# Peptides against a protein of PDB entry 4HTP, part 42

Target 1, 231 residues: chain A of PDB entry 4HTP
Amino acid sequence: SQTVASHVPFADLCSTLERIQKSKGRAEKIRHFREFLDSWRKFHDALHKNHKDVTDSFYPAMRLILPQLERERMAYGIKETMLAKLYIELLNLPRDGKDALKLLNYRTPTGTHGDAGDFAMIAYFVLKPRCLQKGSLTIQQVNDLLDSIASNNSAKRKDLIKKSLLQLITQSSALEQKWLIRMIIKDLKLGVSQQTIFSVFHNDAAELHNVTTDLEKVCRQLHDPSVGLSD

## One batch from the design tools (peptide; aimed at target 1 P9)

Design b2_p21_8 (made by RFdiffusion4)
Pose (drawn by RFdiffusion4):
Structure b2_p21_8 (pose): chain A 221 residues (1-106, 117-231), chain P 21 residues (1-21)
Amino acid sequence: SQTVASHVPFADLCSTLERIQKSKGRAEKIRHFREFLDSWRKFHDALHKNHKDVTDSFYPAMRLILPQLERERMAYGIKETMLAKLYIELLNLPRDGKDALKLLNYGDFAMIAYFVLKPRCLQKGSLTIQQVNDLLDSIASNNSAKRKDLIKKSLLQLITQSSALEQKWLIRMIIKDLKLGVSQQTIFSVFHNDAAELHNVTTDLEKVCRQLHDPSVGLSD
Amino acid sequence: EATEEAELTAFWDTLIAEANS
């Protein structure tokens, strides 16, 4: 019943992605990712130490790191133009104000929002990776259910409980373009030698994370 | 950056130690 994702601050995923994006070279981008992946695996063993048929995996984090491969969640129905409106309303931004104009007259949207949010209020987030996933699930379902009000509420929960950095990365997760500077092939190859292959056949991110959870145990086994 | 990496490592070590206890 328990998951690694319930114990990991979304902030730690975000700080990892930030350092990856910031790194100039491939080797350094891989290093930052590998450290998070390796810690996730060590904690997985400690958490599920004496457990039986464990289905937990790196999937809750991997689906955020490779969001373009997201298949379980339906479309979010979220446009950058409406996030701008949501922030103007939420932050009580005067429309003639400098910050409101930056959002309205839209180095992607996530960065503009980042610069707007950075000097403001909350500096430390509170959400775990699991809670972020649960809320993204509500947003996708409410888009399918044509409930734009419940989408606003869920997104408000995500935004108001998160730091500027987490919001920058959450926006990129929703738009599905992280701009990390490291390819999907590279990310899969760091995770597991066989991961790129398994994903080609299955097109199933959760299956790949679960089946190839152990890096020393291949597809042949 | 190094300080942040050290703090994150310490966070992980603590979380794993608590899970083993």

Design b2_p21_8_s1 (made by RFdiffusion4, then SolubleMPNN; from b2_p21_8, 11 letters changed)
Fold by OpenDDE base, seed 5:
Structure b2_p21_8_s1 (fold): chain B 231 residues (1-231), chain A 21 residues (1-21)
Amino acid sequence: as target 1 above (231 residues)
Amino acid sequence: MEEEEEELRKRWEELIAEAEK
């Protein structure tokens, strides 16, 4: 079955997240999220106009926006050190070079940007001059690859984990990789609370999530902002 | 940033328009 996520570029989600992060005020952050969500819902309605009973929802995006609430897929088993080593290998960075050392020593402030401890930002600056300007992955494809990583981690298939990571990396821009890293590490640094995200999504979203702890159920049951839990 | 927002808006409009066909 067709899904909204199969049509929406991952780059567009990342662009939205970037705008949210850069926004100083809560109201502006909320605006960017709301605009993306409204566009998603409008496209959903158009895509499924002849199908009343669909399971498609905002869940594919929501699970990337709130990765700390992920309960469907198992742990990735990926840490910053693993990613650093992978990037050094993939980009053929000299091991004793400046960029390799930045990735490996990401916790130590080495530059003027104040990015100490934020591996994703350090990676971004290393990747920006070296990778694609535009990625090719949809939100669905990103989730499929992340599912593969989690599944293979559970199965202890390190080679297949590497394969999926390489596919993500080689098909993504520096900006997309910054956000992908943050999704994997489960720290987006958006500057908006989980409660705010839920409140914008649906008035009853926080309550339903508190009861079920199931993000997919929240997205599916509360897909229509005008239909409440009691309806 | 405004230009990027407009481009994103246009992409959504294109997706929606195609789905309505």
Scores: peptide ipSAE 0.667, ipTM 0.950, DockQ to the pose 0.963
OpenDDE base, seeds 1, 2, 3, 4: peptide ipSAE 0.664, 0.662, 0.663, 0.666; ipTM 0.949, 0.949, 0.950, 0.950

Design b2_p21_8_s2 (made by RFdiffusion4, then SolubleMPNN; from b2_p21_8, 14 letters changed)
Fold by OpenDDE base, seed 5:
Structure b2_p21_8_s2 (fold): chain B 231 residues (1-231), chain A 21 residues (1-21)
Amino acid sequence: as target 1 above (231 residues)
Amino acid sequence: MEKELEELRERYEKLIEEALK
């Protein structure tokens, strides 16, 4: 069956996250998230107009926006040091060069940008002159590749983990990779709380999540903002 | 810039092939 996530470019989610991060006020951050969510719901209604009782929901996007709440897929087994080494190899960076050292020593302040400790931002600046201008992945494809990474980590198949990572990297812009890294590391730095994200999604979302700890159930059961838990 | 992108593409393809062995 067709899903909304199979039609939404990963670039659209990343652009929304970038707008949220750059916004200073809570109200503006909420507006950008709401606009993305409303567009998703509108597309869902159009896509499933003649189909009742679909299991499709906002879950594919929500699990990328709140990656610290992921409970379905196992751990990736990926840290900043592994990504640094992969980028050095992939981009053919000199090991003693400025960019390689920035990636490896990401915790040490090396420049004026104040990006110390934020590996994703350091990676972004290294990738920007070297990557595609536009990615080609959908939200569904990103989730499929992340599922593959988690599954292969559990199975200790390092070669297949590398394959999936390379597929993600080669099909993503520098901006998309910045956000992908933050999703893998599970720290988006949006400047908006989990509670705020839930409150915008549905009035009962925080309560249902507190009881179930199941993000998919929250997204599926509370898909319609006008239908509450007691209805 | 176009030459650098082509070289990058070739490196990507090689690394993917190596990961598939």
Scores: peptide ipSAE 0.059, ipTM 0.677, DockQ to the pose 0.023
OpenDDE base, seeds 1, 2, 3, 4: peptide ipSAE 0.026, 0.018, 0.028, 0.019; ipTM 0.557, 0.463, 0.558, 0.624

Design b2_p21_8_s3 (made by RFdiffusion4, then SolubleMPNN; from b2_p21_8, 11 letters changed)
Fold by OpenDDE base, seed 3:
Structure b2_p21_8_s3 (fold): chain B 231 residues (1-231), chain A 21 residues (1-21)
Amino acid sequence: as target 1 above (231 residues)
Amino acid sequence: EEEELEELRKRWEELIAEAEK
């Protein structure tokens, strides 16, 4: 069956996340998230106009926005050091060069950017002049690749993990990779709390999540903002 | 930034319009 996530570009999610991060104040951050969510719901209604009670929901996006709450896929087994080494190899960076050292020593302040400790931001600046300007992946494709990484990590298939990572990297812009890294590391730095995200999604979302700890169930059961848990 | 936001909105509108056919 068709899903909203199979049509929505990953770049558009990343653009929204970037706006949220850059926004000053809770109200503006909420506005950007709400607009994306409303667009998603409207598209869902159009896409599924003749099919009621579909299992499709906001879950494919929500699990990327709140990656700390991921319970369906297993651990990726990916750390910043692994990504640094991968980028050095892929971009053919001199190992003793400035950019390679920035990636490897991301915790140490280097230069004018106050990006110390934020690997994704450091990677962004290294990637910006070296990668595609526009990515080609949908949200569904990103999730499929992340599922592959997690599955292959559990199976200890390092070669297949690398294959999926390379596909993600080569089909993504620098901005998309910045956010993808943050999703994998599970730290988006949006400046909004989990509770805020849930409250914008649905008034009962936090409560249902506290009971079920199932993010997909939360997204499915509370897909309609006007239908509560007691209904 | 505003132009990019408008382009994003347009893409959503196009997706919705196509789905409604």
Scores: peptide ipSAE 0.693, ipTM 0.958, DockQ to the pose 0.895
OpenDDE base, seeds 1, 2, 4, 5: peptide ipSAE 0.665, 0.658, 0.671, 0.653; ipTM 0.952, 0.951, 0.954, 0.950

Design b2_p21_8_s4 (made by RFdiffusion4, then SolubleMPNN; from b2_p21_8, 13 letters changed)
Fold by OpenDDE base, seed 4:
Formats: structure tokens, sequence, C-alpha cells
Structure b2_p21_8_s4 (fold): chain B 231 residues (1-231), chain A 21 residues (1-21)
């Protein structure tokens, strides 16, 4: 079945997240999220105009925006050190070189950028001059690859994990990879709370999530902002 | 940022239009 996520570039989500992160005020952060969500809902209505009772929802995006609430997908088994090593290999970085050391020692202050402890930002700066291609992945494809990683982690299939990671990396811009890393590590650093995200999504979203702990159910049941839980 | 925002909006509008077609 056709989904909104299959039509939305991952780059568009990342651009939105970047805007949210860079925004200073709560109101501006909310605006950027709301605009993306509203666009998603409008596209959903258009895409499913002739289809009643679809299961498609904002869930594919929401689970990337709130990765800490992911319950369907099992653990990735991926840490910053693994990603660092992968990037060193993939980019053919000298192991004793500046960039390799930055990735491996991402927690150590590396001077003026203040990015110490944020592996994704360190990776971004290493990747930016090296990633020439525009990202080509949809939100659906990103989720499919992440599902593959989680599944293969559970199955202890390390080679297949690497394959999926390489596919993600090679089809993503530096900016997209920054956000992808943050999604995998489950720390987006948006500067908005989970409660704020839920409140913008739907007035009853926080309540429903508190009861069900099921992000997909929240997204499906509260897809229409005008239809409440008691409706 | 404003230009990027406009471009993103135009992309959405295009997608919506195409889906309605």
Amino acid sequence: as target 1 above (231 residues)
Amino acid sequence: MEEEEKELQEKWEKKIKEALE
C-alpha cells in the first residue's frame, strides 16, 4: 500500500529538524514542526482521497523524531565507537589522522566548535567536505533500513548490519547522516520536549501515549487533529 | 532559511497536486 513516508524524502525531515534545532525560541521550533506535520497531513489526505480507513499515519516520521519512544523496532546495537570505526573505514581516513581521531575521541573538546560529546556533529564536520551526493532516501526507506539493522542485530548478523549501514551512509548527505546518527543514538537535541511534540501533534497525544506506550497507535488514532479520544 | 522553507513548501504542494491528479 502507498504511504506518505514512501513519498517524503528523508532530506525534508532532516531539513525540518535542522530548522527546529537552530531556532532559538520555542514558538519558532513549534512552527517548523507544525508546518511539516500539516504538510504531511495534507499530503495524506490527497494520497488517500479515494481510500477509506487506511492505516497510514505520521508514525514513520514520528518514530524518527521521538526515537526514544520506539518500541516496535528492537535495539540497533550500534554505538558511537562502531560508527566511528565504520566511517574511518568507509572514508579511508588515516587511523592516526586528525579526522579519525576526532571521530574516535568525540568526547574530548576539539577546540572552538563546542561539539564535544556530540558524535553526530563531529561526524557532520568530517563528512561535509567528503559527501558530494545529495541524499536520495525516503522516510520509508530509512525506516526499512533501520528495521533491517535492528532485526539483524537481534539475529547477530553483523555483516548484514554493516550492509544496511553502508546503504544508509552512501545514500545520505552529511546533514542527513548527522540526523540519522542522532536517531540511532536516540538523542536529537532539538531543544523541544516530548510533551511539546505531542501537544503540537494532537491535544490528546500525550495522554494516549501515557496509556498505551504505543507511538503507532497514537499516530493512527489521533491522525486527525479535530477528532479526539472521546470521539 | 526562508528560501529553503519556500522550496520545501513548493515541493509539498507539488506532491499534493500530483496525488490529486
Scores: peptide ipSAE 0.526, ipTM 0.909, DockQ to the pose 0.923
OpenDDE base, seeds 1, 2, 3, 5: peptide ipSAE 0.391, 0.276, 0.335, 0.381; ipTM 0.873, 0.814, 0.841, 0.851; seeds 3, 5 fail the geometry check

## One batch from the design tools (peptide; aimed at target 1 V8 D12 R19 S39)

Design b2_p22_1 (made by RFdiffusion4)
Pose (drawn by RFdiffusion4):
Structure b2_p22_1 (pose): chain A 221 residues (1-106, 117-231), chain P 22 residues (1-22)
Amino acid sequence: SQTVASHVPFADLCSTLERIQKSKGRAEKIRHFREFLDSWRKFHDALHKNHKDVTDSFYPAMRLILPQLERERMAYGIKETMLAKLYIELLNLPRDGKDALKLLNYGDFAMIAYFVLKPRCLQKGSLTIQQVNDLLDSIASNNSAKRKDLIKKSLLQLITQSSALEQKWLIRMIIKDLKLGVSQQTIFSVFHNDAAELHNVTTDLEKVCRQLHDPSVGLSD
Amino acid sequence: SDVEKAYQEWQELETKLNTEAE
């Protein structure tokens, strides 16, 4: 019943992605990712130490790291133009104000929102990766159910409980373009030698994370 | 416990990494 994702601050995933994006070289981008992945695996063993048929995996984090491969969630129905309106309303931004104009006259949208949010209020987030995933699920379901009000509410929960950095990365997760500077092939290859292959045949991110959870155990086994 | 130890070690690592990135 328990999950690694319920214990990991979304902020730690975001700080990792930030360092990855900031790194100039491939080796350094891989290093930052590997450290998070390796810690996730060590904690998985400690958490599920004496457990039986464990289905927990790196999937809750991997689906955010490779969001373009997201298949389980339907479309979010979220456009950058409406996030701008959501922030103007939420932050009580005067429309003639400098910050409101930056959002309206839209180095992607996530960065503009980052610069707007950085000097403001909350500096430390509170959400875990699991809670972020649960809320993204509510947003995708409410898009399918044509409930734009419940989408606003769920997105408000995500935004108001998160730091500027988390929000920058959350936006990018929703738009599905992280701009990390490291390819999907590279990310799969760091996770597991066989991961790129398994994804080609299955197109199933959760299956790949679960089946190839152990790096020393290959597809042949 | 083992879980608390593993968690704490990871939180120390996260602190170290964020300090070095400053």

Design b2_p22_1_s1 (made by RFdiffusion4, then SolubleMPNN; from b2_p22_1, 12 letters changed)
Fold by OpenDDE base, seed 2:
Formats: C-alpha cells, structure tokens, sequence
Structure b2_p22_1_s1 (fold): chain B 231 residues (1-231), chain A 22 residues (1-22)
C-alpha cells in the first residue's frame, strides 16, 4: 500500500529540522514544524482519498523527530567513534589530517564554530565540500535502512550494518547526514521540547503517549487533529 | 490526478523550505 513516507524526501524533513534549530523563538520553531506536519496531512488526505481502514500515519516522521521515544527498533550499536572511523575510511581522509582529527576529537574545540561535543556538526563541515548537494532518500527508505541497522546489530552482523550505513551516507547530502547522525545518536538539539512537539501534533498526544509509551499508536489514533481520545 | 497535484504542491512547498534552510 502507498504511504506518505514513501513520497516525502528525507531532505524535506531535514530542512524542517534545520529551520527549527536555526529559529530563536519558540513560536517560529513551532511554525516550521506545523508547516511540515500540515503538508504531510494534506498529502495524506489526497493520497488516501476514498480509502477506508488506512493505517498510514505521521509515525515514520515522528519516530525520526523524537528518536529517544523509539520502541519498535532496537539499539543501533553505533557511536560517534564508529562513525568517525567510517567517514575517515569512506572519504579517504588522512588519519593525521585536520578533518580526520576533527572527527576523532570532536569533543575538543578545534575551530571557530564552537561545535565542540556535537559530532554531527563536525561531520557536516567535513562532508559539505565532499558529498552530494541533494540526497535521494525518502523518509520510508531512511527508516528501512535504520531498521536494517538495528536488526543486524542484534544479529551481530557488522558487515551488513556497514553496508546499510554506507547506503545512507552515499545517498545523502551533508545536511541530511548531520540530521541522520543526530537521529542515530538520539539527540536532535532542536531547542523545542517533546511536549511542544506533541502539543502541535495533537492536543491529546502527550497524554496518550504517557499512558501507552507507543509512538505509533499516538500517531495513528490521533492522526486527525480534530478528533480527540474521547470522541 | 488529485494525488499528482498534491505531490506537485508538496514539492513546491519543499523547495521553499529548502531555500529557507540555507
């Protein structure tokens, strides 16, 4: 069956997250999230017009926006050091070179950007002059690859983990990779709370999540912002 | 089709968002 996530580029989500992060005020941050959500819902309505019993929801996007609430897929087993080594290898960076050292020593300030401790930002600047300007992955494809990574981590198949990571990396822009890294590490640094994200999504979302701890159920049951839990 | 129109609209909005994110 057709899903919204199969049509929405991962780049669009990343652009939204970037705008949220760059925004200083809460109201502006909310506006950017709302615009993405409204576009999603509008497309959902068109895509699923005249179809009954639709299970498609905002869940594919929501689980990337709130990765710390993920319960369906298990741990990735990926840390910053692993990603650093992977990038050094993939980009053929000299190990004693400036960029390799930035990735390996991401906790120590080495530049003027003040990105110490934020591996994703360090990676972004290394990747920007070296990778694609625009990625090709949809939100569904990103989730499929992340599912693969988690599954293979559980199965202790390091080779297949690397394969999926390489697919993610080679098909993503620097900006997309910045956000992908943050999703994997489960720290988006948006400057907006989980409560705010839920409140914008649906008035009852926070309450339902507090009870069920199931993000998919929240997204599916509260897909329509006009239909509450008590309706 | 209606779906195609919706997709095109979404693409246009995405372009705007992309420009704002630069």
Amino acid sequence: as target 1 above (231 residues)
Amino acid sequence: SEVEKALEEMREQMKKREEEAK
Scores: peptide ipSAE 0.511, ipTM 0.931, DockQ to the pose 0.806
OpenDDE base, seeds 1, 3, 4, 5: peptide ipSAE 0.462, 0.492, 0.482, 0.470; ipTM 0.924, 0.926, 0.924, 0.923

Design b2_p22_1_s2 (made by RFdiffusion4, then SolubleMPNN; from b2_p22_1, 14 letters changed)
Fold by OpenDDE base, seed 2:
Structure b2_p22_1_s2 (fold): chain B 231 residues (1-231), chain A 22 residues (1-22)
Amino acid sequence: as target 1 above (231 residues)
Amino acid sequence: SELEEALKEMREEMEKREEEAK
């Protein structure tokens, strides 16, 4: 069955996250998230106009926005050091070069941007002059690849993990990769709380998540913002 | 189709918002 996630470019989510991160005020951050969510719901209504009983929900996006709440997908087994080595290899960076050293020593403040400790930002600046301007992946495809990584990590298939990572990287812009890295590391640095994200999604979302700890159930049961848990 | 047009309109709106944010 067709899902909203199969139609929404991953770039659109990343652009939204970028706008949220750059916004200083809580109200502006909320506005950007709400606009994306409203667009998603409109897509859902259009896509499923003739189908009343669908399991499709905001879950594919929500699990990327709140990756620390992921319970379906197992651990990726990926750390910053692994990604650094992969980028050095993939981009053919000189091992003793400035960019390779930035990736490996991402915790040391070497740059003017104050990005110390943020591997994703360091990677972004290395990738920006080297990557495609626009990626080609949908949210569904990103989730499928992340599922593959987690599954192969559990199975100790390092070669297949690398294959899926390379597919993600080669089909993504520098901006998309920045956010993808943050999703994998499970730290988006949006400047908004989990509670705020839930409150914008649905009034009962935080409560339902506290009880169930199941993000998919939250997204499915509270898909309609006008229908509460008590209805 | 009506669905294709609706999806196109929504995509155009999202692209517009992305351009305005640049």
Scores: peptide ipSAE 0.058, ipTM 0.705, DockQ to the pose 0.649
OpenDDE base, seeds 1, 3, 4, 5: peptide ipSAE 0.039, 0.035, 0.006, 0.042; ipTM 0.691, 0.684, 0.329, 0.699

Design b2_p22_1_s3 (made by RFdiffusion4, then SolubleMPNN; from b2_p22_1, 13 letters changed)
Fold by OpenDDE base, seed 2:
Structure b2_p22_1_s3 (fold): chain B 231 residues (1-231), chain A 22 residues (1-22)
Amino acid sequence: as target 1 above (231 residues)
Amino acid sequence: SELEEALKEMQEKMKKREEEAK
């Protein structure tokens, strides 16, 4: 069955997240998230116009926006050091070169950008001159690849983990990879709280999540912002 | 079709968001 996530480019989510991060005020951050959500809902209505009983929801996007609340997908087993080594290999960076050292020593950057401890930002600047300008992955494809990584981590299949990571990396822009890294590490640094994200999504979302701890259930049951839990 | 129009609108909005994110 067709899902909204199969039509929405991962790049659009990343652009939204970038806009949220760059915004200084809470109101602007909320506006950017709301615009993405409204576009998603509008497309959902068009896509499923002739289908009353659909399980499709905002969940594929929400689980990437709130990765710390993920319960369906197991641990990736990926740390910054692994990603650093992978990028050095993939980009054929000299091991003693400036860019390789930036990735490996991401906690104490000597650079002017103040990105100390933010591996994703350091990776972004290394990737920007070296990678695709625009990625090709949909939100569904990103989730499928992340599912593969988690599954293969559980199965201790390191080669297959690397394969899925390479697919993510090679089909993504520098900006998309910045956000993908943050999703994997489970720290988006948006400057907006979980409560705010839930409140914009649906008035009852925070309450339902507090009871169920099931993000998919929250997204499915509260898909329509006009229909409450007591409805 | 309505779906094609919705897709087109989404693509236009995405393009705008992408430009604003630069």
Scores: peptide ipSAE 0.513, ipTM 0.927, DockQ to the pose 0.804
OpenDDE base, seeds 1, 3, 4, 5: peptide ipSAE 0.497, 0.498, 0.480, 0.491; ipTM 0.925, 0.925, 0.919, 0.924

Design b2_p22_1_s4 (made by RFdiffusion4, then SolubleMPNN; from b2_p22_1, 12 letters changed)
Fold by OpenDDE base, seed 2:
Structure b2_p22_1_s4 (fold): chain B 231 residues (1-231), chain A 22 residues (1-22)
Amino acid sequence: as target 1 above (231 residues)
Amino acid sequence: SEVEEALAEMQEQMKKAEEEAK
């Protein structure tokens, strides 16, 4: 069955996350998230207009926005050092070169940007002059690849993990990769709390999540902002 | 199609938001 996530570019989510991160005020951050969510719900209504009892929901996006609450897929087994080595190899960076050293020594202040300790930001600046301006992946495709990575990590199939990572990297812009890295590491640095995200999504979302700890169930049951838990 | 129109509207809203953020 068709899903909203199969139509929404991953770039659109990343652009929204970038706007949220760049916004200083809580109200502005909330506005950007709400705009994306409202657009998603409108698209859902259009896509499923003639279909009853669909299981499609905001879950594919929500699990990327709140990756620390992911329970369906297991651990990726990916750390910053692994990604650094992969990028050095993929981009054919000189090992003793400035960019390779930035990636490997991401915790040490080496640059003018003050991005010490933020691997995703360091990677972004290395990738920006070398990657596509716009990626081609949908949110569904990103989730499928992440599922593959988690599954192959559990199975200890390192070669297949690398294959899926390469597909993600080669089909993504530098901006998309910045956010993808943060999703994998499970730290988006949005500057908004989980509670704020839930409150914008649905008034009962935090309560339902506290009881069920099931993010998909929260997204499915509370898909309509006008329908509460007591209804 | 209605799906394509809805996607186009979503993309337009995202572009507007990007322009307003600039």
Scores: peptide ipSAE 0.086, ipTM 0.712, DockQ to the pose 0.794
OpenDDE base, seeds 1, 3, 4, 5: peptide ipSAE 0.084, 0.036, 0.081, 0.064; ipTM 0.714, 0.652, 0.721, 0.703; seed 3 fails the geometry check

Design b2_p22_2 (made by RFdiffusion4)
Pose (drawn by RFdiffusion4):
Structure b2_p22_2 (pose): chain A 221 residues (1-106, 117-231), chain P 22 residues (1-22)
Amino acid sequence: SQTVASHVPFADLCSTLERIQKSKGRAEKIRHFREFLDSWRKFHDALHKNHKDVTDSFYPAMRLILPQLERERMAYGIKETMLAKLYIELLNLPRDGKDALKLLNYGDFAMIAYFVLKPRCLQKGSLTIQQVNDLLDSIASNNSAKRKDLIKKSLLQLITQSSALEQKWLIRMIIKDLKLGVSQQTIFSVFHNDAAELHNVTTDLEKVCRQLHDPSVGLSD
Amino acid sequence: SDVEKAYAEWQAAMAKANAEAE
C-alpha cells in the first residue's frame, strides 16, 4: 500500500531538474539525475524491506521527468494563456502592472511565471511527488469530465502550496516540455540498459519502471 | 529505523547538492 512517492518532496524532484537544466554538459546532467534515481532505489529497498508483491516503482517520478511519454493521464486542457489569467487573478495583479503585462504579452512561459513568483510569499513548498501526481490526475479527469471549475480548483491547490521553482517545473510538466538538454534515450539508458528497448515494444512507462526496477536484472530474466 | 535512516541520508545528500549549486 505504501509508496516511495508519498515520502519524497516534489521540491527535491524540482531541484534535481533545475540542476540538470542548468548543467552545461551531458555528464553533469546525468550525474544529477543518477543521484536522485540512486537515492530513490535505496529508499525503495528500506521502505519495502520485508514486503511481498510490491508494485511500487520509479514511475511516479519518471512520468514527470519524461512527461511527453505520459499515457495514463488524459490531456490536461491547460493553455499558457489561461495560466496567465489564473496568476493575474490569484496574485491580485493590476493589469497595467509590470508582472501582469509580462504574463499577458507572452525562456518559456514557465520562466516568466518563475520570475513573477520568485520574490513573492511562499519560499518553501509542502507537496510530495505523490500529491502532485494525485492532483494532476484530478486535472486530467476533470478535463475529460468537462469540469473547468474543478480544474481551476485543483490547479489552485497545486500552485498555492508550491514554491516558485516547483511551479516553474510543474508548468513544464503540464505543457510536457522540460527543456532539460538530455535526451529521452539518455534518460532511459541511465535508468536501465534495457529500458529504451522495453519502452519501444510496450509504449508503457509504468511497465518499464516496474519491470526494470532492478538495474542488475535484465529483460532476459 | 532503517526507513528513517535511509530518508535522513537522502535528505542530507539533497541539502549538500543544493548548497554546492549555489

Design b2_p22_2_s1 (made by RFdiffusion4, then SolubleMPNN; from b2_p22_2, 14 letters changed)
Fold by OpenDDE base, seed 2:
Structure b2_p22_2_s1 (fold): chain B 231 residues (1-231), chain A 22 residues (1-22)
Amino acid sequence: as target 1 above (231 residues)
Amino acid sequence: SEVEEVLEEMRKKMEEAEEEAK
């Protein structure tokens, strides 16, 4: 069955996250998230207008926005050092060159941007002049690839992990990769709390999540903002 | 289709966001 996530570009989510991150105030951050969510719900209604009892929900996006709450997908087994080495190889960066050293020494960057310890930002600046300007992946495709990575990590298939990572990287812009890295590392640095995200999603979302710890259940049961837990 | 229209609206909003962020 078709899902909203199969149609929504990953770039759209990343652009929203970028707006949230760049926003100075809590109110602006909330506004950007709300706008994306409202658009998603509108698309859901349009996509499923002739179908009853669909299981589709905001979950595919929510699990990327709140990656620390992921329970369905197991650990990726990916760290910054692995990604650094992968990028050096993929981009054919000289190992003693400035960009390779930035990636490897991301904790103590000597660069002008002041992004010390933020590997995703360092990667962004290295990637920006070297990768495509617009990605081609949908949110569903990103989740499928991330599922593959987690599964192959559990199976200790490092070669297949690399394959899936390469698919993600080669089909993503620098901005998309910045956010993808943060999703994998499970630190988005949005400047908004989990509780704030839940409160915008649904008034009962935080409560339901506290009880169930099931993000998919939260997204499915509270898909309609007008229908509460008691209804 | 209605689905395409909604998707296009989302894309437009995101493109506007990207331009504002530049």
Scores: peptide ipSAE 0.032, ipTM 0.646, DockQ to the pose 0.825
OpenDDE base, seeds 1, 3, 4, 5: peptide ipSAE 0.031, 0.032, 0.031, 0.031; ipTM 0.650, 0.645, 0.646, 0.638; seeds 1, 4 fail the geometry check

Design b2_p22_2_s2 (made by RFdiffusion4, then SolubleMPNN; from b2_p22_2, 10 letters changed)
Fold by OpenDDE base, seed 5:
Structure b2_p22_2_s2 (fold): chain B 231 residues (1-231), chain A 22 residues (1-22)
Amino acid sequence: as target 1 above (231 residues)
Amino acid sequence: SEVEEALEEMRKEMEKANKEAE
C-alpha cells in the first residue's frame, strides 16, 4: 500500500533531527519538528485525497523519533560494541588503528570533540570521510529493515541480522547512520522532552498514550490536529 | 501529479531549512 513513509527519504527525517539537536532554544526545536510534521500531513492529504479511510499515519516517523516507546518491535539485541566491530570489519579499519580504537573505546574521553560516551557521534566522525554516498532509503525501508533485525534477533539468526545491518549501512550517509545508531540504541539526545513532541503532534496525544501505551493508536486516532479524543 | 508536487514542496521546505541552518 502507498504510504507517506514510502515516499519520504530517511535523509529528510535525519536532517530534521540534526536541526533539532543543533538548535539551542526550545522554541526553535519545536519549530523544526512542527515544520516536518506539517509537511508530512500535507503530503498525506495529497497522497490520500481520494481515499477517506486509510490507516496511514505519522507512526512510521514517530516510532523513530520516540524509539523508547516502541512496543511493536521486539528488542534488536544490538549494542555499541557490536556496531563498533561491524564498522571495523566493513570499513576495513586496522584493529589497532586510531579509528577502530575510538569506536571500541567510545566511553573514554580521548577525543577533541567531547563526544565521550556518545557512540553515534564517534561513529559519525569515523564515517564522514569514508561514507560520501547520498542515502537512498525511505522511512518505510528503514522501518522494514529494523523489523527484520528485531524478528531475526528473536529467532537468534545472527547472520540475517548482520545482513540487514549491512543493507542499512551501505545505503545510508554518515549523518543518516548517526541517527540510525541513536534510533537503535534508543537515545536521540534531541534536547526536547517526549511531552513536548506529543504536545506539538496533538493536544490529546500525551493523554491517549498514557492510557493506551500504543504509539500507533496515538498517531492514527489523532492524525488530524483539529479532531480531539472526545470528538 | 499532485502527489509528486506535494513531495517536491516538502523537499523544497527541507532544502530551505538546511540552507538556513548552514
Scores: peptide ipSAE 0.094, ipTM 0.744, DockQ to the pose 0.919
OpenDDE base, seeds 1, 2, 3, 4: peptide ipSAE 0.080, 0.091, 0.088, 0.082; ipTM 0.730, 0.735, 0.747, 0.742; seeds 1, 2, 3, 4 fail the geometry check

